# Ledger of designs, part 190: peptides against a protein of PDB entry 5VVV

Target 1, 276 residues: chain A of PDB entry 5VVV
Amino acid sequence: FLCGVVEGFYGRPWVMEQRKELFRRLQKWELNTYLYAPKDDYKHRMFWREMYSVEEAEQLMTLISAAREYEIEFIYAISPGLDITFSNPKEVSTLKRKLDQVSQFGCRSFALLFDDIDHNMCAADKEVFSSFAHAQVSITNEIYQYLGEPETFLFCPTEYCGTFCYPNVSQSPYLRTVGEKLLPGIEVLWTGPKVVSKEIPVESIEEVSKIIKRAPVIWDNIHANDYDQKRLFLGPYKGRSTELIPRLKGVLTNPNCEFEANYVAIHTLATWYKSN
Target 2, 276 residues: chain A of PDB entry 5VVV as posed
Amino acid sequence: FLCGVVEGFYGRPWVMEQRKELFRRLQKWELNTYLYAPKDDYKHRMFWREMYSVEEAEQLMTLISAAREYEIEFIYAISPGLDITFSNPKEVSTLKRKLDQVSQFGCRSFALLFDNIDHNMCAADKEVFSSFAHAQVSITNEIYQYLGEPETFLFCPTEYCGTFCYPNVSQSPYLRTVGEKLLPGIEVLWTGPKVVSKEIPVESIEEVSKIIKRAPVIWDNIHANDYDQKRLFLGPYKGRSTELIPRLKGVLTNPNCEFEANYVAIHTLATWYKSN

## One batch from the design tools (peptide; made by RFdiffusion4, then SolubleMPNN)

Design b2_p26_1_s3 (from b2_p26_1, 15 letters changed)
Fold by OpenDDE base, seed 2:
Structure b2_p26_1_s3 (fold): chain B 276 residues (1-276), chain A 26 residues (1-26)
Amino acid sequence: as target 1 above (276 residues)
Amino acid sequence: EKERKERLEEERKRILKEREEFEKEL
């Protein structure tokens, strides 16, 4: 069971010292996972093709080593979906080279994120793939196999919550393709009924699990404040029954942008997880 | 690059809308 934090917000990413402090807190609270997915990290999303500099490499190596020291699984995410051409072997090779570099930093767990992108393929991809889901699954499976089928590999769908599913969760051709074609060793991220879900009912997890043919990992935006930085979500982790735990592969909270605001959010997630 | 930034901004607006709907339920 993956339980911890996704740094998945828009806005200024956490500094390396904050991330190391996070790992210390996660270990102390018996959480086990950090997903590196900061939307405004240039080389994560907008410039995903760009290799890390020597200085950036040293920082990431140090960060990954710190996660290991605290027994926290460091999952490196990349979000190529803004402008990748799925059918272009050069793009696939560029993605491979980027993940090879991160593998050299000692990273062993990875994620491909296709959240917050246009739902349309380019003309070249439409000639090769029958749907957007087929294109995403193809590259995801290829990368997963290329990396030697790592123990933890996550996929974030474009339809990552109920409100983004067309026509709905149980009838989504996109999610059906993901469920049928995505290799079984790849985990699927899910956010619940909405982008910010007040509650995540058990029945909603059963519904999505059926179509994706696996238990999801929750990307939980309950404490996310990147949509209104004037607000801080200082309340407890709530609106999630502990009956979800046996039906999930994990829960990763995407919390407030302000690192120090997240004490209650993360601590109460840990309490929730240990209450089962 | 411009088109990529425009797509990113459109997706941000969609996310914001969903989050605003959540806030109205609080």
Scores: peptide ipSAE 0.123, ipTM 0.775, DockQ to the pose 0.049
Fold by OpenDDE base, seed 1:
Structure b2_p26_1_s3 (fold): chain B 276 residues (1-276), chain A 26 residues (1-26)
Amino acid sequence: as target 1 above (276 residues)
Amino acid sequence: EKERKERLEEERKRILKEREEFEKEL
């Protein structure tokens, strides 16, 4: 069971010292996972093709080593979906080289994110792939196999919540393709019925699990504040029954952008996880 | 409560759109 934090917000990424302090807190509270997915990290999303510099490599190696010291699984995410051409072998090779570099930093767990992108393929991809889901699954499976089938590999779908599913969760051709064609060792990220789910009913998890043919990992936006910089979400982790735990592969909270605001959010997630 | 959740999702979609526009201008 993956339980911890995703740094997945829009806004200023956390500094390396904040991330190390997070690992200390995660260990202290018996949480086990950190997902590196900061939307405004240029080499994560906008400039995903760019290799890390020598200085950036040293920082990432130090951060990954710190996660290992605190027994926290460090998952490196990349979001190539803004401008990748899935049918272009050069693009696939560029993605492989980027993940090879991160593997050399000591990273063993990875994520491919296709959240927050347009649903339309380019003309070249339409000639090769039957749908956008087929294109995403093809590259994800190829990368997963290329990396030697790592123990933890995550996929974030473009339809990552109930409100983004067309026509709905149970009838989505996109999610059906993901469920049928995504390799069984790859985990699927999900935010619940909405982007920011105040409640995640058990029945909603049973519905999505049926179509994707696996238990999801919750990307939980309950404490996310990137959409309203005038608000801090300081309340407890709530609106999730403990009956979800045996029906999930994990829960990763995407909390407030302000690192110092997240004590209650993360501590109460840990209390929730231990109460089952 | 439902209306607040809908507004928050609309706000996030607005931020997403603004960022996509910014990324196209780069």
Scores: peptide ipSAE 0.062, ipTM 0.680, DockQ to the pose 0.043
Fold by OpenDDE base, seed 3:
Structure b2_p26_1_s3 (fold): chain B 276 residues (1-276), chain A 26 residues (1-26)
Amino acid sequence: as target 1 above (276 residues)
Amino acid sequence: EKERKERLEEERKRILKEREEFEKEL
């Protein structure tokens, strides 16, 4: 069971010292996972093709080493979906080289994210792939296999919540393709019925699990505030029955952008997790 | 390169705005 934090917000990424402090807190609270997915990290999303500089490499190596020291699984995410051409072997090779670099930093767990992108494939991809889901699954499977089938590999679908599913969760051709074609060793990220789910009913997890043919990892935006700079959510982790735990592969909270605001969020997640 | 960066930043702002609007309506 993956339990911890995803740094998955838009806005100023956390600094390396904050991330190290996070790992210390996670270990102390018996949480086990950090997903590196900061939307405004240029080399994560906008410039995903660009290799890390020497200085950035040193920082990431140090960060990954710190995660290991605190027994926290460091999952490196990349979000190529803004401008990748799935049918272009050079793009796939570029993605491979980027993940190779990160693997050299000592990273062993990875995520490929297709959240917050246009559903429209380019003309070249439409000639090769039957659907957007087929394109995404193809590259994801290829990357997963290329990396030697790492123990933890995550996929974030473009339809990552109930409200983004067309026509709905149980009838989504996109999620059906993901469920049927995504390799079984790849985990699927899900935010619940909404992007920010006030509640995640058990029935909603059973519904999505059926179509994706696996228990999801919750990317939990309950404490997210990147969408409203006036919001600071300091409340406890709530609206999730502990009955979800046996039905999930994990829960990763995507908390407030303000690092110091997240004590209650993360601590109460840990309490929730240990209560089952 | 500069124009590409500007377009990507505009797209980011659009996504954030769309998310803000979506979450305010809920």
Scores: peptide ipSAE 0.104, ipTM 0.768, DockQ to the pose 0.169
Fold by OpenDDE base, seed 5:
Structure b2_p26_1_s3 (fold): chain B 276 residues (1-276), chain A 26 residues (1-26)
Amino acid sequence: as target 1 above (276 residues)
Amino acid sequence: EKERKERLEEERKRILKEREEFEKEL
C-alpha cells in the first residue's frame, strides 16, 4: 500500500530542504511514499525533453538518496502529454533517455502522467493509434518494459476523475482501453468522483476499479490549494472511509502549496491509514 | 456544498487553461 505525499500542485515547487523535511516527517508518521510531480518544474512537464543539468542532477541524486535514508519510496513522474507525438520514435527515444538519466540518479520507481492535457491526438498519431487511450497505453507499456518492469510504475489517465469520464466512469471507452491494454503491473492514479473530491465513496472506487481492472492509487486533492492561493486547507484528512484501504493500492495526498500548512493534513492521513 | 465543488473544478480548469496558454506562448 503506497501512502504519503504527491508534490503535484501548480505553483512554486518545494525546495530541497522542505522535501527532506517531508521525508523525515513521513518516516516518523510511518508513511512510505513521495511522488515527485511538481507541475511548474520545467523539466517535469513544459520542457520534459530536456535533460537535467549537472547541478540539477546533483540535487535530484541528493534528494533520492535522502528519500532512501528515510525509507521513503521516491517515485519520479514525468508529464510529456502537452506536446508529445506518441507515434514518433524520436519522441519515445527522448522519453527513454530522460528516464535513463533519472534511473542513473538511483531512482527505481516512475510515473507517466497524462493529466490536464487535451483529449485530441495530432494528425500523425491519428494515423497510427485507434484512440488517445491506445496511444498513451502503447507508450506507457513500452516505457515500463524498457525500464525493466520496475516494482512501482504509475499511470495518470487523462480521465483521472469521475467528472472527466465520457460518458461516465463505467462506460468510458478511454478507461476501458486503459483497463484492457495497460500492463497489469502498472498502477493507475485517480482523484475520486471529482478533481477535488470532498468525499470518495466506496462504491465509486468499486466502479472505477472494475473498468480499469485494478485497485487505483488515490491522488488526493482534498488539501490542494493551487487553484485558490487565498485559501489554506488546514483541516484533517476526512471523507474517506477506512473501508477504502483494502480496495486501494495507495493514497498520496497533494496538499497545500505552502509546505508548513500541511502538518495536520499529512498527520491525519497517517492516523487514517493506521486505523485499519 | 455541491456548487462549491463545481466552482473549485471550474477554478482549476481556469488555472489549467491560463497555464496552457502561458505554456503555448513560451
Scores: peptide ipSAE 0.050, ipTM 0.657, DockQ to the pose 0.044; fails the geometry check

Design b2_p26_1_s4 (from b2_p26_1, 12 letters changed)
Fold by OpenDDE base, seed 2:
Structure b2_p26_1_s4 (fold): chain B 276 residues (1-276), chain A 26 residues (1-26)
Amino acid sequence: as target 1 above (276 residues)
Amino acid sequence: SKERKEKLEKEREEILEKRKEFEEEL
């Protein structure tokens, strides 16, 4: 069971010292996972093709080493979906080289994120793939196999919550393709009924699990504030029954942008997880 | 390029506005 934090918000990323402090807190609270997915890290999303500099490499190596020291699984995410051409072998090769670089930093767990992108394929991809889901699954499976089938590999769908599913969760051709064609060793990220889900009912997890043919990892935006920087979500982790735990592969909270605001959010997630 | 960065920043703002609309329904 993956339980911890995804740094998955828009806004200023956490500094390396905050991330190291996070790992210490996660270990202390018996949480086990950090997903590196800061939307405004240029080389994560907007400039995903760009290799890390020597200085950036040293920082990431130090960060990955710190996660290992605290027994925290460091998952490196990349979000190529803004402008990748899935059918272009050069794009696939560029993605491979980027993940090879991160593998050299000692990273062993990875994620491909296709959240917050347009559903439209380019003309070149339409000639090769029958749907957007087929394009995403193809590259995800290829990268997963290329990396030697890592123990932890995550996929974030474009339809990552109930409100983004067309026509709905149980009838989505996109999620059906993901469920049927995504390799079984790849985990699927899910956010619940909404982008910010006040509640995640057990029945909603059973519904999505059926179509994706696996238990999801929750990307939980309950404490996310990147959409309203005037608010801080200081309340406890709530609206999730402990009956979800046996039906999930994990829970990763995407918390407030302000690192110090997250004490209650992360601590109460840990309490929730241990209550089962 | 600078222009590409500005385009991606605008796309981000549009995504964040959509997220606010979904929260106001909460």
Scores: peptide ipSAE 0.106, ipTM 0.744, DockQ to the pose 0.109; fails the geometry check
Fold by OpenDDE base, seed 1:
Structure b2_p26_1_s4 (fold): chain B 276 residues (1-276), chain A 26 residues (1-26)
Amino acid sequence: as target 1 above (276 residues)
Amino acid sequence: SKERKEKLEKEREEILEKRKEFEEEL
């Protein structure tokens, strides 16, 4: 069971010292996972093709080593979906080289994120793939196999919540393709009925699990504040039954952008996880 | 409470779309 934090917000990324302090807190609270997915990290999303510099490589190696010291699984995410041509072998080779570089830093767990992108494929991809889901699954499976089938590999769908599913969760052709064609060792990220789910009913997890043919990992936006910079979410982790735990592969909270605001959010997630 | 949640969801979607548009223009 993956339980911890995703740094997955829009806004100023956390500094390396904040991330190391997070790992210490996660260990102390018996949480086990950190997902590196900061939207405003240029080499994560907008400039995903760019290799890390020597200085950036030293920082990432130090961060991954610190996660290992605190027994925290470090998952490196990349979001190539803004401008990748899925049918272009050069794009696939560029993505492979980027993940090879991160593997050299000592990373062993990875994520491919296709959240917050257009559903339209380019003309070249339309000639090769029958749908956007087929294009995403093709590259995700190829990368997963290329990396030697890592123990932890995550996929974030473009339809990552109930409100983004067309026509709905149980009838989505996109999620059906993901469920049928995504390799069974790849985990699927999900935010619940909405992007910001105040409540995640058990029945909603049973519905999505049926179509994706696996238990999801919850990307939990309950404490996310990137959409309202005037607000801090200081309340406890709530609106999730402990009956969800045996029906999930994990829960990763995407908390407030302000690192110092997240004590209650993360501590109460840990209390919830231990109450099962 | 429900209306406020729906408003916050819409505000998030609008920010995500604006950020997507901005990232597609860079």
Scores: peptide ipSAE 0.034, ipTM 0.624, DockQ to the pose 0.039
Fold by OpenDDE base, seed 5:
Structure b2_p26_1_s4 (fold): chain B 276 residues (1-276), chain A 26 residues (1-26)
Amino acid sequence: as target 1 above (276 residues)
Amino acid sequence: SKERKEKLEKEREEILEKRKEFEEEL
């Protein structure tokens, strides 16, 4: 069971010292996972093709080493979906080289994120792939196999919540293709019925699990404030029955942008997780 | 339905726009 934090918000990324303090808190609270997915890291999303500099490499190596010191699984995410051509072997090779670099930093766990992108394929991809889901699954499976089938590999679908599913969760052709064609060792990220889910009913997890043919990992935006800078979400982790725990592969909270605001959010997630 | 697809596309665009506006304010 993956339990911890995703740094997955839009806005100023946490500094390396905040991330190390996070790992110390995660260990202290018996949480086990950190997903590196800051939207405003240019080399994570906007400039995903660009290799890390020597200085950035040293920082990431130090961060990954710190995660290991605190027995926290460091998952590196990349979001190539803004402008990748899935059918172009040069793009696939560029993605491979980027993940090879991160593997050299000592990273062993990875994620491919296709959240917050247009559903429309370019003309070249339409000639090769029958749908956007087929294109995403093809590259995800290829990368997963290329990396030697790492123990933890995550996929974030473009339809990552109930409100993004057409016509709905149980009938989505996109999620059906993901469920049928994504290799079984790859985990699927999900935010619940909405992007920010006030509640995640058990029945909603049973519905998505059936179509994706696996238990999801919750990317939980309950404490995310990147959509409303005037709000801090200081309340406890709530609206999730403990009956979800045996039906999930994990829960990763995407909390407030303000690192100092997240004590209650993360601590109450840990209490919730240990209550089952 | 076509209308339901257009609604989902619009809700997605509105989320993306709000997030981009937020990225420009940072």
Scores: peptide ipSAE 0.054, ipTM 0.682, DockQ to the pose 0.063
Fold by OpenDDE base, seed 4:
Structure b2_p26_1_s4 (fold): chain B 276 residues (1-276), chain A 26 residues (1-26)
Amino acid sequence: as target 1 above (276 residues)
Amino acid sequence: SKERKEKLEKEREEILEKRKEFEEEL
């Protein structure tokens, strides 16, 4: 069971010292996972093709080493979906080289994120792939196999919540393709019925699990404030039954952008997880 | 390019607005 934090918000990324402090807090609270997915990290999303500089590499190596020191699984995410051409072997090779570089930093767990992108493929991809889901699954499976089938590999679908599913969760051709064709060792990220789910009913997890043919990892936006930086979510982790735990592969909270605002959010997630 | 950055910033704003709409329904 993956339990911890995803740094997955839009806005100023946390500094390396905040991330190290996070790992210490996670270990202390018996949480086990950090997903590196800061949307405003240029080389994570906007410039995903660009290799890390020597200085950036040193920082990431230090961060990954710190996660290991605190027994926190460091999952490196990349979000190539803004402008990747899935059918182009050069794009696939560029993605491979980027993940090879991160593997050299000592990273062993990875995520491919296709959240917050347009559903439209370019003309070249439409000639090769029958749907956007087929393109995403193809590259995800290829990358997963290329990396030697790492123990933890996550996929974030473009339809990552109930409200983004067309026509709905149980009838989504996109999620059906993901469920049928994504390799079984790849985990699927999900935010619940909404992007920011006030509640995540057990029935909603049973519905999505059926179509994706696996228990999801919750990317939990309950404490996210990137959409309203004037609001701080200081309340406890709530609206999630402990009956979800046996039905999930994990829960990763995507909390407030303000690092120091997250004490209650993360601590109460840990309490919730240990209450089962 | 500057233009590409401005496009991506706009796409980000549109995503964040959609997230707000989903919160207002809560």
Scores: peptide ipSAE 0.119, ipTM 0.743, DockQ to the pose 0.053; fails the geometry check

Design b2_p26_2_s1 (from b2_p26_2, 9 letters changed)
Fold by OpenDDE base, seed 4:
Structure b2_p26_2_s1 (fold): chain B 276 residues (1-276), chain A 26 residues (1-26)
Amino acid sequence: as target 1 above (276 residues)
Amino acid sequence: MLPPRPYSELSEEELEELKKLLESYK
């Protein structure tokens, strides 16, 4: 069961010292996972093709080493979906090289994120793939296999919540393709009925699990505030029954952008997880 | 562009419009 934090917000990423402090807190609270997915990290999303510099590499190596020291699984995410041409072997090769570089930093767990992107394929991809889901699954499977089928590999669908599913969760052709074609060792990220789910009903997890043919990892935006600069959600982790735990592969909270605001968010997640 | 309101408070239509907006800046 993956339980911890996703740094998955828009806005200023956490600094390396905050991330190391996070790992210490995660260990102390018996949480086990950090997903590196900061949307405004230059080489994570907008410039995903760009290799890390020597200085950036040293920082990431140090960060990954710190995660290991605290027994925190460091999952490196990349979000290539802004401008990747899925059918282009050079793009796939570029993605491979980027993940190879991160693998050299000692990373062993990875995620491909296709959240917050256009549902439309370019003309070249339309000639090769029958749908956007097929394109995403193809590259995700290829990368997963290329990396030697790492123990933890995550996929974030473009339809990552109930309100993004067309026509709905149980009938989504996109999620059907994901469920049917995504390799079984790849985990699927899900935010619940909404992007920011006030509640995640058990029935909603059963519904999505059925179509994706696996238990999801919750990307939990309950404490997210990147969408409202005036919001600080300092409330407890709530609106999630403990009955979700046996139905999930994990829960990763995407908390407030303000690192210091997340004590309650993370601590109450840990309390919730331990109540199982 | 950041959503003008919390994602939890956006209608499905506003979320779609926000997606399209975020896509138009790509």
Scores: peptide ipSAE 0.023, ipTM 0.584, DockQ to the pose 0.017
Fold by OpenDDE base, seed 2:
Structure b2_p26_2_s1 (fold): chain B 276 residues (1-276), chain A 26 residues (1-26)
Amino acid sequence: as target 1 above (276 residues)
Amino acid sequence: MLPPRPYSELSEEELEELKKLLESYK
């Protein structure tokens, strides 16, 4: 069971010292996972093709080593979906080289994120792939196999919550393709009924699990505030029954941008997880 | 661009538009 934090917000990423302090707190609370997915990290999303410099490499190696010291699984995410041409072998090769570089930093767990992107394929991809889901699954499977089928590999769908599913969760052709074609060793991220889900009912997890053919990992935006700089969500982790735990592969909270505001969020997630 | 109101108050459509906007400003 993956339980911890995704740094998945828009806005200023956490500094390396905040991330190291996070790992210490995660270990102290018996949480086990950190997903590196900061939307505004230059080489994570907008410039995903760019290799890390020597200085950036030293920082990431130090960060990954710190995660290991605290027994925290460091999952490196990349979000190529803004401008990747899925059918272009040069793009696939560029993505492979980027993940090879991160693997050299000592990373063993990876994620491909296709959240918050246009649902339209480019003309070149339309000639090769039957749908956007087929394009995403194709590259995800290829990368997963290329990396030697790592123990933890995550996929974030474009339809990552109930409200983004067309026409709905149980009838989504996109999620059906993901469920049918995504390799079974790849985990699927899910956010619940909404982008910010006040509640995640058990029935909603059973519904999505049926179509994706696996238990999801929750990307939980309950404490996210990147959408409102004036809001700090300081409330406890709530609206998730403990009956979800046996039906999930994990829960990763995407918390407030303000690192110090997340004590209650992360601690109450840990209490919730240990209550099962 | 900051969202015009708390994310919890946005519709899913407004959230998607806002995400697209936030992406366009990066």
Scores: peptide ipSAE 0.025, ipTM 0.634, DockQ to the pose 0.019; fails the geometry check
Fold by OpenDDE base, seed 1:
Formats: structure tokens, sequence, C-alpha cells
Structure b2_p26_2_s1 (fold): chain B 276 residues (1-276), chain A 26 residues (1-26)
């Protein structure tokens, strides 16, 4: 069971010292996972093709080593979906080289994120792939196999919540293709019925689990404030029954952008997880 | 979880449309 934090918000990323302090807090609270997915990190999303510099490589190696010291699984995410051509072997090779570089930093767990992108494929991809889901699954499976089938590999779908599913969760052709064709060792990220789910009913997890043919990992936006930086979500982790725990592969909270605002959010997630 | 440009590159008007869009997903 993956339990911890995703740094998955838009806005100013956390500094390396904040991330190290997070790992210390996660270990102290018996949480086990950090997902590196900062939206405004240029080499994560907009410039995903760019290799890390020597200085950036030293910082990432130090961060991954610190996660290991605190017994925290460091998952490196990349979001190539803004401008990748899925049918182009050069694009696939560029993605492979980027993940090879991160593997050399000592990273062993990875994520491919296709959240917050246009649902339309380019003309070249439309000639090769029968749908956007087929293109995403094809590259995700190829990368997963290329990396030697790592123990933890995550996929974020473009339809990552109930409100994004067309026509709905149980009838989505996109999620059906993901469930049928994504390799069984790849985990699927999900935010619940909405992007920011006030509640995640057990029945909603049973519905999505049936179509994706696996238990999801919750990307939990309950404490996210990137959409309204004038608000801090300082309340406890709530609106999730403990009956969800045996029906999930994990829970990763995407909390407030302000690092110091997250004490209650993360501590109460840990209390919730231990209550099962 | 919103549009393909960094929040730092969005105009105040685009940020406000974005906030409205996210509020519709609450």
Amino acid sequence: as target 1 above (276 residues)
Amino acid sequence: MLPPRPYSELSEEELEELKKLLESYK
C-alpha cells in the first residue's frame, strides 16, 4: 500500500530542504511514499525532453539518497503529454533517455502522467492509433518494459476523475482501453468522483476498479490550494471511509503549495491509514 | 489540475477563468 505525498500542484515547487524535511516527517508518521510531480518544474512537463544539468543531477541524486535514508519510496514522474508525438520513435527514444538519466541518479520507481492535456491526438498519431487511450497505453507499456518492469510504475489517465469520464466512469471507452491494454503491473492514479473530491464513496472506487481492472492509487486533492492561493486547507483528512483502504493500492495527498501549512493534512492522513 | 501553461505564465484573467473552471469541479 503506497501512502504519503505527491508534490503535484501548480505554482512554486518545494525546495530540496523542504523535500528532505518532508521525508523525515513521512518516516516519523510511518508513511512510505513521495511522488515527484511538480507541474511548474520545466523539465518535468513543458520541457520534458531536456536532460538535467550537472548541478540539477547532483541535487536530484542527493534528494533520492535522502528519500532512501528515511525509507521513503521516491517515485519520479514525467508529464510528456503536452506536445509528445506518440507515433514518433524519436520522441519515445527521448523519453527513454530522460528516464535512463533519472535511473542513474538511483531512482527505481516511475510515473507517466497524462493529466491536464488536450484529448485530441495530432494528425500523425491519428494514422497510427485508433484512440488517444491506445497511444498512451502503447508508450506507457513500452517504457515500463524498457525500464525492466520496475516494482512501482504509475500511470495518470487523462480521464483521472468521474467528471472527466465520457460518457461516465463505467461506460468510458478511454478507461476501458486503459483497463484492457495497460500491463497489469502498472498502477492507475485516480482523484475520485471530482478533481477535488470532498468525499470518495466506496461504490465510486468499486466502479472505477471494475473498468480499469485494478485497485487505483488515489491522488488526493482534498488539501490542494493551487486553484485558490488565497485559501489554506488546514483541516483534517476526512470524507474517506477506512473501508477504502483494502480497495486501494494507495493514497498520495497533493497538499497546499505552502509547505508549512501541511502538518495537519499529512499527520491526519497517517492517522487515517493506521486506523484500519 | 488545469491548463498546459505554468500558473506563472497565465494572465490574471486566465487565472480567474481557471479558478472558475476548478470551482466547477468541486
Scores: peptide ipSAE 0.031, ipTM 0.622, DockQ to the pose 0.020
Fold by OpenDDE base, seed 3:
Structure b2_p26_2_s1 (fold): chain B 276 residues (1-276), chain A 26 residues (1-26)
Amino acid sequence: as target 1 above (276 residues)
Amino acid sequence: MLPPRPYSELSEEELEELKKLLESYK
């Protein structure tokens, strides 16, 4: 069960010292996972093709080493979906080289994120893939296999919540393709019924689990505030029954951008997780 | 749907539209 934090917000990423302090807090609270997915990290999303510099490499190596010291699984995410051509073998090779570099930093767990992108494939991809889901699954499976089938590999679908599913969760051709064709060792990220789910009913997890043919990892935006700089949600982790725990592969909270605001968010997640 | 550009590159109007859009996801 993956339980911890995703740094998945837009806005100023946490500094390395905040991330190390996070790992210490996660260990202290018996949480086990950090997903590196800061949207405004240029080499994570906008410039996903660019290799890390020597200085950036040293920072990431130090960060990954710190995660290991605190027994926190460091999952490196990349979001190539803004401008990747899925059918282009050079793009696939570029993605491989980027993940190879991160593997050399001692990273062993990875994520491919296709959240917050346009559903339209380019003309070249339309000639090769029958749908956007087929393109995403193809590259995700290829990368997963290329990396030697790492123990933890995550996929974030473009339809990552109930409100993004067309026509709905149980009838989504996109999620059906993901469920049917994504390799079984790849986990699927899900935010619940909404992007920011006030509640995640058990029935909603049973519905999505049926179509994706696996228990999801919750990317939980309950404490996210990147969408509203005036929002600071300091409330407890709530609206999630502990009956979800046996129905999930994990829960990763995407908390407030303000690092120090997340004590209650993360601590109450830890309490929730231990209460099962 | 998150900003088509980094928050630092958005105008106040684009930030306000984005906030409204993201509020619709609650």
Scores: peptide ipSAE 0.025, ipTM 0.624, DockQ to the pose 0.020

